# Ledger of designs, part 20: peptides against a protein of PDB entry 3T6J

Target 1, 375 residues: chain A of PDB entry 3T6J
Amino acid sequence: PIVESYIGFIESYRDPFGSRGEFEGFVAVVNKAMSAKFERLVASAEQLLKELPWPPTFEKDKFLTPDFTSLDVLTFAGSGIPAGINIPNYDDLRQTEGFKNVSLGNVLAVAYATQREKLTFLEEDDKDLYILWKGPSFDVQVGLHELLGHGSGKLFVQDEKGAFNFDQETVINPETGEQIQSWYRSGETWDSKFSTIASSYEECRAESVGLYLCLHPQVLEIFGFEGADAEDVIYVNWLNMVRAGLLALEFYTPEAFNWRQAHMQARFVILRVLLEAGEGLVTITPTTGSDGRPDARVRLDRSKIRSVGKPALERFLRRLQVLKSTGDVAGGRALYEGYATVTDAPPECFLTLRDTVLLRKESRKLIVQPNTRLE
Target 2, 372 residues: chain A of PDB entry 3T6J as posed
Amino acid sequence: PIVESYIGFIESYRDPFGSRGEFEGFVAVVNKAMSAKFERLVASAEQLLKELPWPPTFEKDKFLTPDFTSLDVLTFAGSGIPAGINIPNYDDLRQTEGFKNVSLGNVLAVAYREKLTFLEEDDKDLYILWKGPSFDVQVGLHALLGHGSGKLFVQDEKGAFNFDQETVINPETGEQIQSWYRSGETWDSKFSTIASSYEECRAESVGLYLCLHPQVLEIFGFEGADAEDVIYVNWLNMVRAGLLALEFYTPEAFNWRQAHMQARFVILRVLLEAGEGLVTITPTTGSDGRPDARVRLDRSKIRSVGKPALERFLRRLQVLKSTGDVAGGRALYEGYATVTDAPPECFLTLRDTVLLRKESRKLIVQPNTRLE

## One batch from the design tools (peptide; made by RFdiffusion4, then SolubleMPNN)

Design b1_p9_3_s3 (from b1_p9_3, 6 letters changed)
Fold by OpenDDE base, seed 2:
Structure b1_p9_3_s3 (fold): chain B 375 residues (1-375), chain A 9 residues (1-9)
Amino acid sequence: as target 1 above (375 residues)
Amino acid sequence: MTLTFELDF
C-alpha cells in the first residue's frame, strides 16, 4: 500500500489568534479507488477556478496542479480528526509552490452512519433523501472545499523591495469600483492580519466555494452524478449546510460572546447569509417534539437554491475574497463578525434555538483507529 | 486548513 503521513505544528484552530499551530500527525493509506474522483476534479480545477465569483486579477496568476488523494487513516494524533485537509497553510507558498489536498475517507464513512430516528431538525420528507445522499454530497463538498476553496484566490502583496504582485493601475476592486488601496506588506500574512477571525473566515470562504461550485454540472459529472441524482446531491449538500448552521449554535458561548469551533462558526455565518437572502429559501421553525420538549425544523426550498441562494452566496463569497485579497481587516471583520453575531432577535431567536440545539444534542461520535492485516 | 464534520445525527 501507499502510505502517507504528516507531522508537525500545522493547524492553528486551537489558537485564539489563529497563529500558533497545534502539534498533530497522522499515518494513512492511499485509497486508490476513491482517489479517482478527486483526480478528475484536479484535472478540471483550472477551468473551475474561472467559475468563482471574482475577477481573474483576484485569482492566482499561475495555476499549479495540486495533488489530491483519498486516505484511510490508520492513526491520528491531535485534538480532532478532519474529513479533509489542504496544506500548506501559507498563502504565499500556495501561490508559488502549490498545495496538496487529502480526503480522509474512513472519517467521512463514520459521518455516513446516520440513523433516521436520530436525525434532528429535518422535515420527515427530507430524511430519507438526506440519508441517501449525505455521503456522496460530502465527497463533493470536501473536494471543492479543499481544492477550490482553500486552493483559490490571490493575496495582493508588496514585497520587501516595494514591488507589487498586481498592476496597481489596472486592477479594480469589484466591490468599490476603485483601484486597490490595501495589500499585504512584507512579513504580513493572512493569519497575522486577520488573527482572531482568520481561521473561521477562511473556512467560511471554503465552505461557500463548495456550495457555490457544486451547482455547476461539470462538478457533479466529475463525481458521477447526472440528472435527478445530481439535483438531489446539490439539494442535500445545501440542506446539510443550513442544518449545520443551526447545529453550530452548540459551539457558541453566549457569556463570552465567542465561538469554540471555527468550522461551526463558518457554517452559522453561511446560514445567516442564506436567511438574509429571504424569499423563503431557508426557514427555521421551532416545534415541539414527540417528547413534548422543544424541537426545530430546517427547511430549504429546493426550487430557490439557484434563483435565490446562489446569487446571495455569490455576492457574499466575492466580498469575502476581495477583503481577503486586499488585506482589509477592518472591512473583513465587520462583515464576518456581523454575520457571526448571535442574538435572540426575532424572527430567528438564535439564542432560544441554541437551547433547543443543546437539548437535542447527541453524544459525540468516536473514531476507533483501525488495525491493518496482511492478507 | 481542514474540513471537519462535527455534526450529530
Scores: peptide ipSAE 0.101, ipTM 0.806, DockQ to the pose 0.480; fails the geometry check
Fold by OpenDDE base, seed 1:
Structure b1_p9_3_s3 (fold): chain B 375 residues (1-375), chain A 9 residues (1-9)
Amino acid sequence: as target 1 above (375 residues)
Amino acid sequence: MTLTFELDF
């Protein structure tokens, strides 16, 4: 078997300012079969990057082919086990040296093991479809999230010598129609500038890339889906995201007006974006459960994903990228915190829905170290 | 350092 590992101060999610890394490590074995799918995705990455909703001037000048591997984790030491990883976190190194992606396949497999009777907040008609395609849709989402989410976009930088990595005279901001007016100065980083929102903002961008690009036929083909199956994978991926946005409310603390998990905050933001799109795309309906207690149902209109959802996500995703590239902290914070705000305002009444989410909360799944042997 | 994707279970 091919064994991979890493160890060190890596992820900064537990630092309120996104700066200090938590000590983390894993040992894993390569899953060759699943890695082959991600290799095909890598082979198409340069072309797929062009499908993202920003000008080439906001993308990396030179494509550097990354590695992408599916791993089965034997042991993971840290505060939590991710589904995927993109390294390094340093934007300058990503742009000059490249990056590596991994999918933690057996972590995803645990997520796939959902019991129908315990599946909350979905319509009965969607439950079987959701159970069937949750796994495949997660594989697609993780691949896109890591490779084309975290692996995409350019930061505009002025170096210590005063040189720019972009043409100040010709590059136009697609949101304003004007020349670029802000950038990262020497020593400034994504985390240092965006601070408290940096991690969640970036996760939101990556998740949005996944939803946006999963609509592309080439992506589904790479993962082996066509026809009705491909459409079902798309539907379940989007359905999972809007459901996750509701579930995310568990990780909001009203008394402190803060989020305790960056990815969940990101998913709530995406839910808010898709709700704002309107036209019946997403509906959250409070209900009464069989036990007579509060419940809720999330509905996604499949027929409106491309016509309503995609344009809304396109506009939002472009704004995220433009604000990130230009280092516009004020604009970025206003946009992101606006969507991340949780109130009890009608029609959604999110604080009331939070009570329902907490009421219906199930016990957290635990991953236990497997028993393995060489034969 | 790494950027990660964490799923809800």
Scores: peptide ipSAE 0.074, ipTM 0.805, DockQ to the pose 0.724; fails the geometry check
Fold by OpenDDE base, seed 3:
Structure b1_p9_3_s3 (fold): chain B 375 residues (1-375), chain A 9 residues (1-9)
Amino acid sequence: as target 1 above (375 residues)
Amino acid sequence: MTLTFELDF
């Protein structure tokens, strides 16, 4: 339909245990022009899923073609408005029945309003490029995040009758080289097992899929980018992610050792992964601003994205998926909480950087619901 | 599941 809506207890981000949905609803209008790009992405999804860094045995047995639509939101009732949505929020249904994706295009368009003088933590040489390509790179990231992030991967399940949805004799864990030793039992879900880390962990996986697959030439072609433009979109997408990882520190509460926003925690984790890769890929440098107060600069070496960044992200993303598929909560928690830990240890001194982030924080932007008219 | 941007843009 030209007008789309949903309403109900849908998203569980505000539940510490990831179980109880918040009451939410929206009304939106289809953007046909932008939807066409996502339709092309859907047409390539089955092939692109094979590019993800896990064996086919860890992917869905049968590809179910999803819907993907770009929407301009007219009314949104909830605690926060997203840029993209993947539903239903049940992994079993995603595997057996399929799913739907939407991009809230006019929410993404807010990124086009970035003011150069207020753009924090970037090198001066990157600011104009960042402003130019932030919007287009968001379209790519959202598309990949929803369709191939949330829409990918298999959960290993033993049903009520004791039957497995995988061959226990032949499926090998690519991290251990051994047979599968854990799975989801009947009644167990992603959220019920991984609980407090489930939402952020899954967002981290989806964001990582976006960064990883945006390097694929076919993806950029689908979105209409070629040559130097495609490389700039890739660069800005990765640059935006590492910057977001720094900005994420605003949403960490040191006194409670708690993250207040699942997506921002995910972005910090990705920053930590890329910093760990080393070799000058990502550098965060404390500086002094023109006002004489603390500042910082994030630098991403474009030439090392494929040689250093991609392999690091590949290994991390594979581990995320394997631990998710096997229901290995202990391993998953150890991995994720390790990267999500915020200390003041050198060289990064993240708690000190957090003070800088808070110092440079701008006023929260307000999203005003639009109106429509016939002209 | 969603993607949200609580970023300064």
Scores: peptide ipSAE 0.117, ipTM 0.824, DockQ to the pose 0.471; fails the geometry check
Fold by OpenDDE base, seed 5:
Parts: sequence; structure tokens; C-alpha cells
Structure b1_p9_3_s3 (fold): chain B 375 residues (1-375), chain A 9 residues (1-9)
Amino acid sequence: as target 1 above (375 residues)
Amino acid sequence: MTLTFELDF
């Protein structure tokens, strides 16, 4: 078998300032069969990048073909096991040297083990579909999230010699219609500038890219879905995200007004964006469970994903990217923290919903190291 | 360093 490993100070999610990496490592075996779909995704990546909702001037000047491999993890040492990985974390290196992606296939498989009777916050009519397509939709989301989420976008930089990596006279900010007025200076990085929101903001961007691009027929084709199956995968992917946004409330600490998990904060932000879109796209309804205790239901109108959801996400995703590219920390923080704010204001009453989420919380899942044997 | 997609749902 082909063995891959990495070890070191890598992820900075646990650093409040997003700067210090946590020491982690894994050993994994390449899953050749599952890697094929990601190879096809890589082959289409340059074209798919053009589908993202920002001008080419906000995308990498030159596409650098990354590696993308599906891995079966034998062991993982760290605070959390991801479903996918994009390295390095340094945007400048991603732009100039390239990057590598991995999907942790057997980790994804663990996430699929949700029992129907324990599946919270979904309408009964959605549960079977959700269970059926959760796995496949996760594959799509992870691939897009890593490759085209984290792997996309350009940072506008002025180097130590004063040279810009963009044409100041011709590049236009699509949000303002004006020339670019801010950028990264020498020594400034994404993490150093955006600091406390950097990790969650980037995860939100990547998740949004996944939702946005999963609507593209070529993506579904790459993953082997056609017709009704493709539509169901799309629906479940979006449904999973809005549900995740509700579940995310577990990771908010009201007393400290802070989030304890970057990805969950990101998912809550996306939920807020899609709720703001209105028009019946997403509905969260407080209910009473069979036990007489508070419950809730999330409904996503699949017929409004393209008509309402996509445009809303497009606008939001563009704003995320533009603010990231220009190093506009003030604007980025205002946007992101605005959507990340949790109050009990109607109609959503998120703090009340949080109580419901906590009430319905399942026991923490444990991932156990697998055994290997010779065939 | 690595950016990750972590699932808790």
C-alpha cells in the first residue's frame, strides 16, 4: 500500500489569534479507488475556478495543479480529526508554490453512522433521503471545500520592493466599483491581519464554495451523479449545511460571546446568510418532541436553492473573497461577526434554539483506530 | 500547515 503521513505544528484553530499551530500527525493509506474522483476534480479545477463569483483578477494568476488523494487513516493524533485537509495554510505559498489536498475517506464514513431515530432537527420526509445521500454529499462537499475553497482566491500584495501583484490602475473592486484601496503589505498574512476571525472566516469561505459549486453539473458528473441523484445530492448537501448551522449553536458560549469551533461558527454564518435570503428557502420551526420537551425542525425548500439560495450565497461569497483579497479587516470583521452574532431576537430566537440544541445533544462520538491485516 | 474540514454532524 501507498502510505502517507504528516506531522508537525499545522493547524491553528485552537490558537485564539490563529497563529500558533497545534502539534498533530497522521498515518494513512492511499485509497486508489476513491482517489479517482478527486483526480477528475483536479483535472477540472482550473475551469471550475472560473465559475466562482469573483473576477479573474481576484483569482490566482496561474493555476498550479495540486495533488488530491483519498486516504484511509490508520492513526491520527490531534484535538480533532478532519474530513479533509488542504496544505499549506500560508496563502502566499498556495499562490506561488501550490498546495496538496487529502480526503480522509474513512473519517467521512464514520460521520455517516447516524441512526435515523437519533437524527435531530429534520422533517420526517427528509430523514431517509438525508441518510441515503449524506455520505455522497459529504464527498462532494469535502472535495470542493478543500480543492476549490481553500485552493481559490488571490491576495493582493505589495512586496518588500513596493511592487504589486495586481494592476492598481485596472483592477476594480466588484463590490465598490472602485480601484483597489487596500492590500497586504510585506510580512502581512491572512492570519496576522484577520487574527481572531481568520480561521472561521476561511472555513466559511470554503464551505460556501462547496455549496455554490456543487450546483454545477460538471461537479456532480465528476462524482458520478446524474439526474435525480444529482439533485438529491445537492439538496442533501445544502440541507446538511443548514442543519449544521443550527447544531453549531452548541459551540457558542453566550457568557463569553465567543465560538469554540471555527467550522461550526462558519456553518452558523452560512445558515444566517441563507435565512436572510428569505422567500421560504430555510425555515426553522420550534416544536415539541414526542417526549414533551422542546425540539425544532429545519426545512430547506429544494426548489429555491437555485433561485434564492445561490444568489444569496453568491453575493456573500463574493464579499468574503473581496474583503479577503484586499486585506480589509474592518470590513471583513464587520461582515463576518455580524452574521456570527447570536442573540435571542425574533424571529429566529437563536439563544432559545441553542437551549433546544443542547437539550437534544447526542453523546460525543469516538473515533477508534482501525485494525489492519494481511489478505 | 493545513486547513481542514471537520465534521461534527
Scores: peptide ipSAE 0.073, ipTM 0.807, DockQ to the pose 0.731; fails the geometry check

Design b1_p9_3_s4 (from b1_p9_3, 6 letters changed)
Fold by OpenDDE base, seed 3:
Structure b1_p9_3_s4 (fold): chain B 375 residues (1-375), chain A 9 residues (1-9)
Amino acid sequence: as target 1 above (375 residues)
Amino acid sequence: MTGTFVLDF
């Protein structure tokens, strides 16, 4: 088998300032069959990047074809196991040198083993569909998240010589209609500027890219889904995201007004965006469980994903990118922290819902090293 | 960046 590994100070999720890497490492084997799907996605990446909701001037000037591999992890040493990885973690290097993507396939597979009776916060009518398509939809989401999420967008930079990597006279900010008024200076990075929100903000952008682009027929075709199956995969992907946004409340600490997990914060933000879209797209309803204790239901109107959800996500995603590209920390923080704020204000009463989420929390899954054999 | 943690609890 083809073996891949990495080791070192790589991910900064444990650093409150998003700068210092945690020492981690893995050993994995290549899943050739799944890797072939990601290779097809890579082959379409240049075209799919054009579908993202920002002007070409806010995208990388030159497409650098990355590698994308599905990996079955044998050993992972670190504070947490990701579903996917995009490296290097520096946007400047991604723009100029390229990047590599991996999907941790067997980690994803563990997430698929959900028992129907333990599936919380979904309507009964959605449970069977959710169980059936959670895995496949997550494969799509991870692929898009890594390749076209983390792998997309341009940072506007002025180098040490005063030269810009964009035309100051012709590039227009699509949100303001004005010329670009802010950028990254020499030595400034995404993490250094956006600091405490950088990691979660970027994850939110990447997750949003996944939701947005999974609506494209070509994406579903690449993963082998057509017709009704493709629509079900889309639905379950979006449903999973809004459910995850509710589940995310577990990782909020009200007393400290902070989030303990960047991806969960990101998912909550997306939930808030989709709730704000209104029109019955997403509904969270407090209920009473069969045990007489608080429960809740999340409902996503399938028929409104394209008509209501997509436009809302498009606007939000564009704003995320524009603020990122221009290094507008004030605007970015205002936007992101606004959606990341957890209060008990009606109609959602998120702090109350958090109590429900905690009440319905399942035991944390343990991931153990697999036994590998040659046949 | 490390992608989405499988935190489907």
Scores: peptide ipSAE 0.035, ipTM 0.749, DockQ to the pose 0.621; fails the geometry check
Fold by OpenDDE base, seed 5:
Structure b1_p9_3_s4 (fold): chain B 375 residues (1-375), chain A 9 residues (1-9)
Amino acid sequence: as target 1 above (375 residues)
Amino acid sequence: MTGTFVLDF
């Protein structure tokens, strides 16, 4: 088998400042069969990047074709096992040298293993569909998240010699209509500049790219979905995201006013964006469970994904990218922390919902690593 | 960067 590994101080999610990597390592085997869909996605990546809701001037100047491989993890050492990886974590290197993407296939398989009776916060009519398409929708989301999420967007930089990687006279900020007024200076990085919000902000951007691009027919075709199946995959992907945004409340610590998990914070932000869109797109309803205790239901109106959800996400995603590209920390922090704020304000009453989420929490799944031996 | 989908749900 083809074996892949990495080891070192790689991911900075546990650093409050997003700069210091946690020591991680894995050994994995390439899943050739599962890699084929990602190869097709890579083949279409350059075209799909043009579908992202920012001007070409805010995208990478040159597309560098990355590798994308599905991996079955044998051993993983770290605080948590991801579903996908995009490395290196240096934006400058991603722009100039390229990057690699992996999907951790057997980790995703664990995520797919959901028992219907334990599936919380969904309407009964959605549960079977959710169970059926959760896996396939995750494949789509992870692929888009890694390749076209983390793999997209340009940072505006002035190098140590004073040269810009963008035309200061002609590049226009689509949000302001003005010339670019801020950028990264020599030695400044995404993580160093955006610091405490960098990781979760970037995850939010990547997740949003996934939701946005999964609406594109070509994406569904790449993953082998057509007709009603394609629409169901889209629906379940979006449904999963809004559900995840609710579940994310577990990872908020009210006493410290902070988030303990970057991806979950990102998902909550997306939920807030989609709730703000209104028009009945997303509804969270407190209920009473069969046990007489608090419960909740998340409803997503399938018919409003394209008409309401997409435009809302488009505007939000563009703002995320523009603020990232221009190194506008103040604007980026204001935007992101605004959506990441958890209060008990009506109608959602998120702090109250958090209590419900905690009440309905099930035991954390154990990921058991296999043993291998020679025959 | 990594995508984390496997947690408590």
Scores: peptide ipSAE 0.033, ipTM 0.753, DockQ to the pose 0.494
Fold by OpenDDE base, seed 2:
Structure b1_p9_3_s4 (fold): chain B 375 residues (1-375), chain A 9 residues (1-9)
Amino acid sequence: as target 1 above (375 residues)
Amino acid sequence: MTGTFVLDF
């Protein structure tokens, strides 16, 4: 087997300022069959990057072909096991030197194992479809999230010699219609500048890229989905994200006004964006369970994903990227924290919904280190 | 960066 490993101070999710890495390491075996799917995605990446909702001037100047490998994890040392990884965790290095992507296949496989009777917050009519397509939709989402999410976008930089990596005279901010007025100075990074929101903001951008690009037929074709199957994968991917946004409330601490998990905060933000789009796209309805206690249902109108959801996500995703590229911390913080705020305001009453989420939560799934055998 | 899908129930 082909063995991959990494070890060091890598992920900064446990640092309140998003700067100090946690010591992490894994040993894994390459899944050749699954890796072949991601290689096809890599082969299309340069073309798919052009579909992202920002001007080419806000994208990397040169496409650097990355590696993308599916891995079966033998051992993982850290605070949590991801579904996918994009490294290095420095935007400047991703932009100039390149990056590597991995999907942790056996971690995803464990995540797919959901019993119908335990599946919370979905309409009964969606449960079977959700169970059927959750796995395939996750493969699509992880691939897009890592490769075209974390792997996309340009930071505007002025180097130590005063030179810019963009044309100050011709590059226009698509949100303001004006020339670029802010950038990263020498020594400034994404994490150092955006600090407390940097990790969650970037995860939100990457998740949004996944949702946005999964609507493109070429993406679904790469993963082997066409016709009705492709539409079902799209629907379940969006439905899963909306559901995840509700589940995210478990990781919010009202007393401290704090989020304890960057990805879950990101998913809540996306839920808020899609709720704001209105027009019946997303509905969260408080209900009463068969046990007489509070419950809830999330509904996503399939017919409105392209007409209502896509434009809303497009505008939001463009704003995320523009604010990131220009180093506009004030604008970025105002945007992101606005959507990340949890209140009990009607109609959603998110703090009340949080109580329902906590009431209905299941025991946390654990991944136990596997063994290998010779056959 | 890592994409963490919290194991849904």
Scores: peptide ipSAE 0.030, ipTM 0.738, DockQ to the pose 0.540; fails the geometry check
Fold by OpenDDE base, seed 4:
Structure b1_p9_3_s4 (fold): chain B 375 residues (1-375), chain A 9 residues (1-9)
Amino acid sequence: as target 1 above (375 residues)
Amino acid sequence: MTGTFVLDF
């Protein structure tokens, strides 16, 4: 078997300032069959990057073909186990030297093991569909998240010699209609500049790319979905995200006004964006469970994903990218923290919903390293 | 960067 590994101070999610990496490592075996799907995605990456809602001037100057491999993890040492990885984490290196993507295939499979009777916050009519397509939709989401999420976008930089990596005279900010007015100086990085919001902001951007591009027929085709199946995969992917946004409230600490998990904060932000879109796209309804205690239902109108959801996400995603590219920390913080704010304001009453989420919390899964054998 | 964590959702 082909063995892959990595080890080092890699992910900064546990650092409040997004700067210091946690020591992490894994050993895995390449899943050749699943890797073939991701290879097709890589082959289409250059074209799919053009579908992202920002001008080419905000995308990398040169497409660098990355590796993308599906891995069956034998051991993972760290505080959390990801479903996918994009490395290196330095945007400058991604931009100039390239990157590698991996999907942790057998880890993804663990996420799919939810029992129907334990599946919270969904309508009964959605549960069977959700269970059926959660796995496939998550494969799509992870692939897009890593390859075209983390793997996309350009940072505008002025180097130590004063040279710019963009044409100051011709590049226009699509949000303002003006020339570029801010950039990264020599020695400034994404994490150093955006600090406390950097990790969650980037995860939000990557998740948003996944939702946005999963609507593209070519993406679904790459993963082997057509017709009604493709539409169901799209629906479940979006449904999973809005549900995740509700579940994210578990990781918010009201007393400290603090988020304890970057990905969950990101998912809550996306939920807020889609709720703001209105028009009945997303509805969260407090209910009473069969046990007489508080419950909730999340509804997503599949017929409005393209007409309402996509435009809302497009605008939001473009803003995320533009603010990232230009190093506009003030604008980026204002945008992101605005959506990340948790209050008890109607109609959602998120703090009240948080109590419901905590009440309905599932038991934490214990992930145990697998064994391999010859049969 | 680490992608989606395996969480209870």
Scores: peptide ipSAE 0.033, ipTM 0.756, DockQ to the pose 0.591

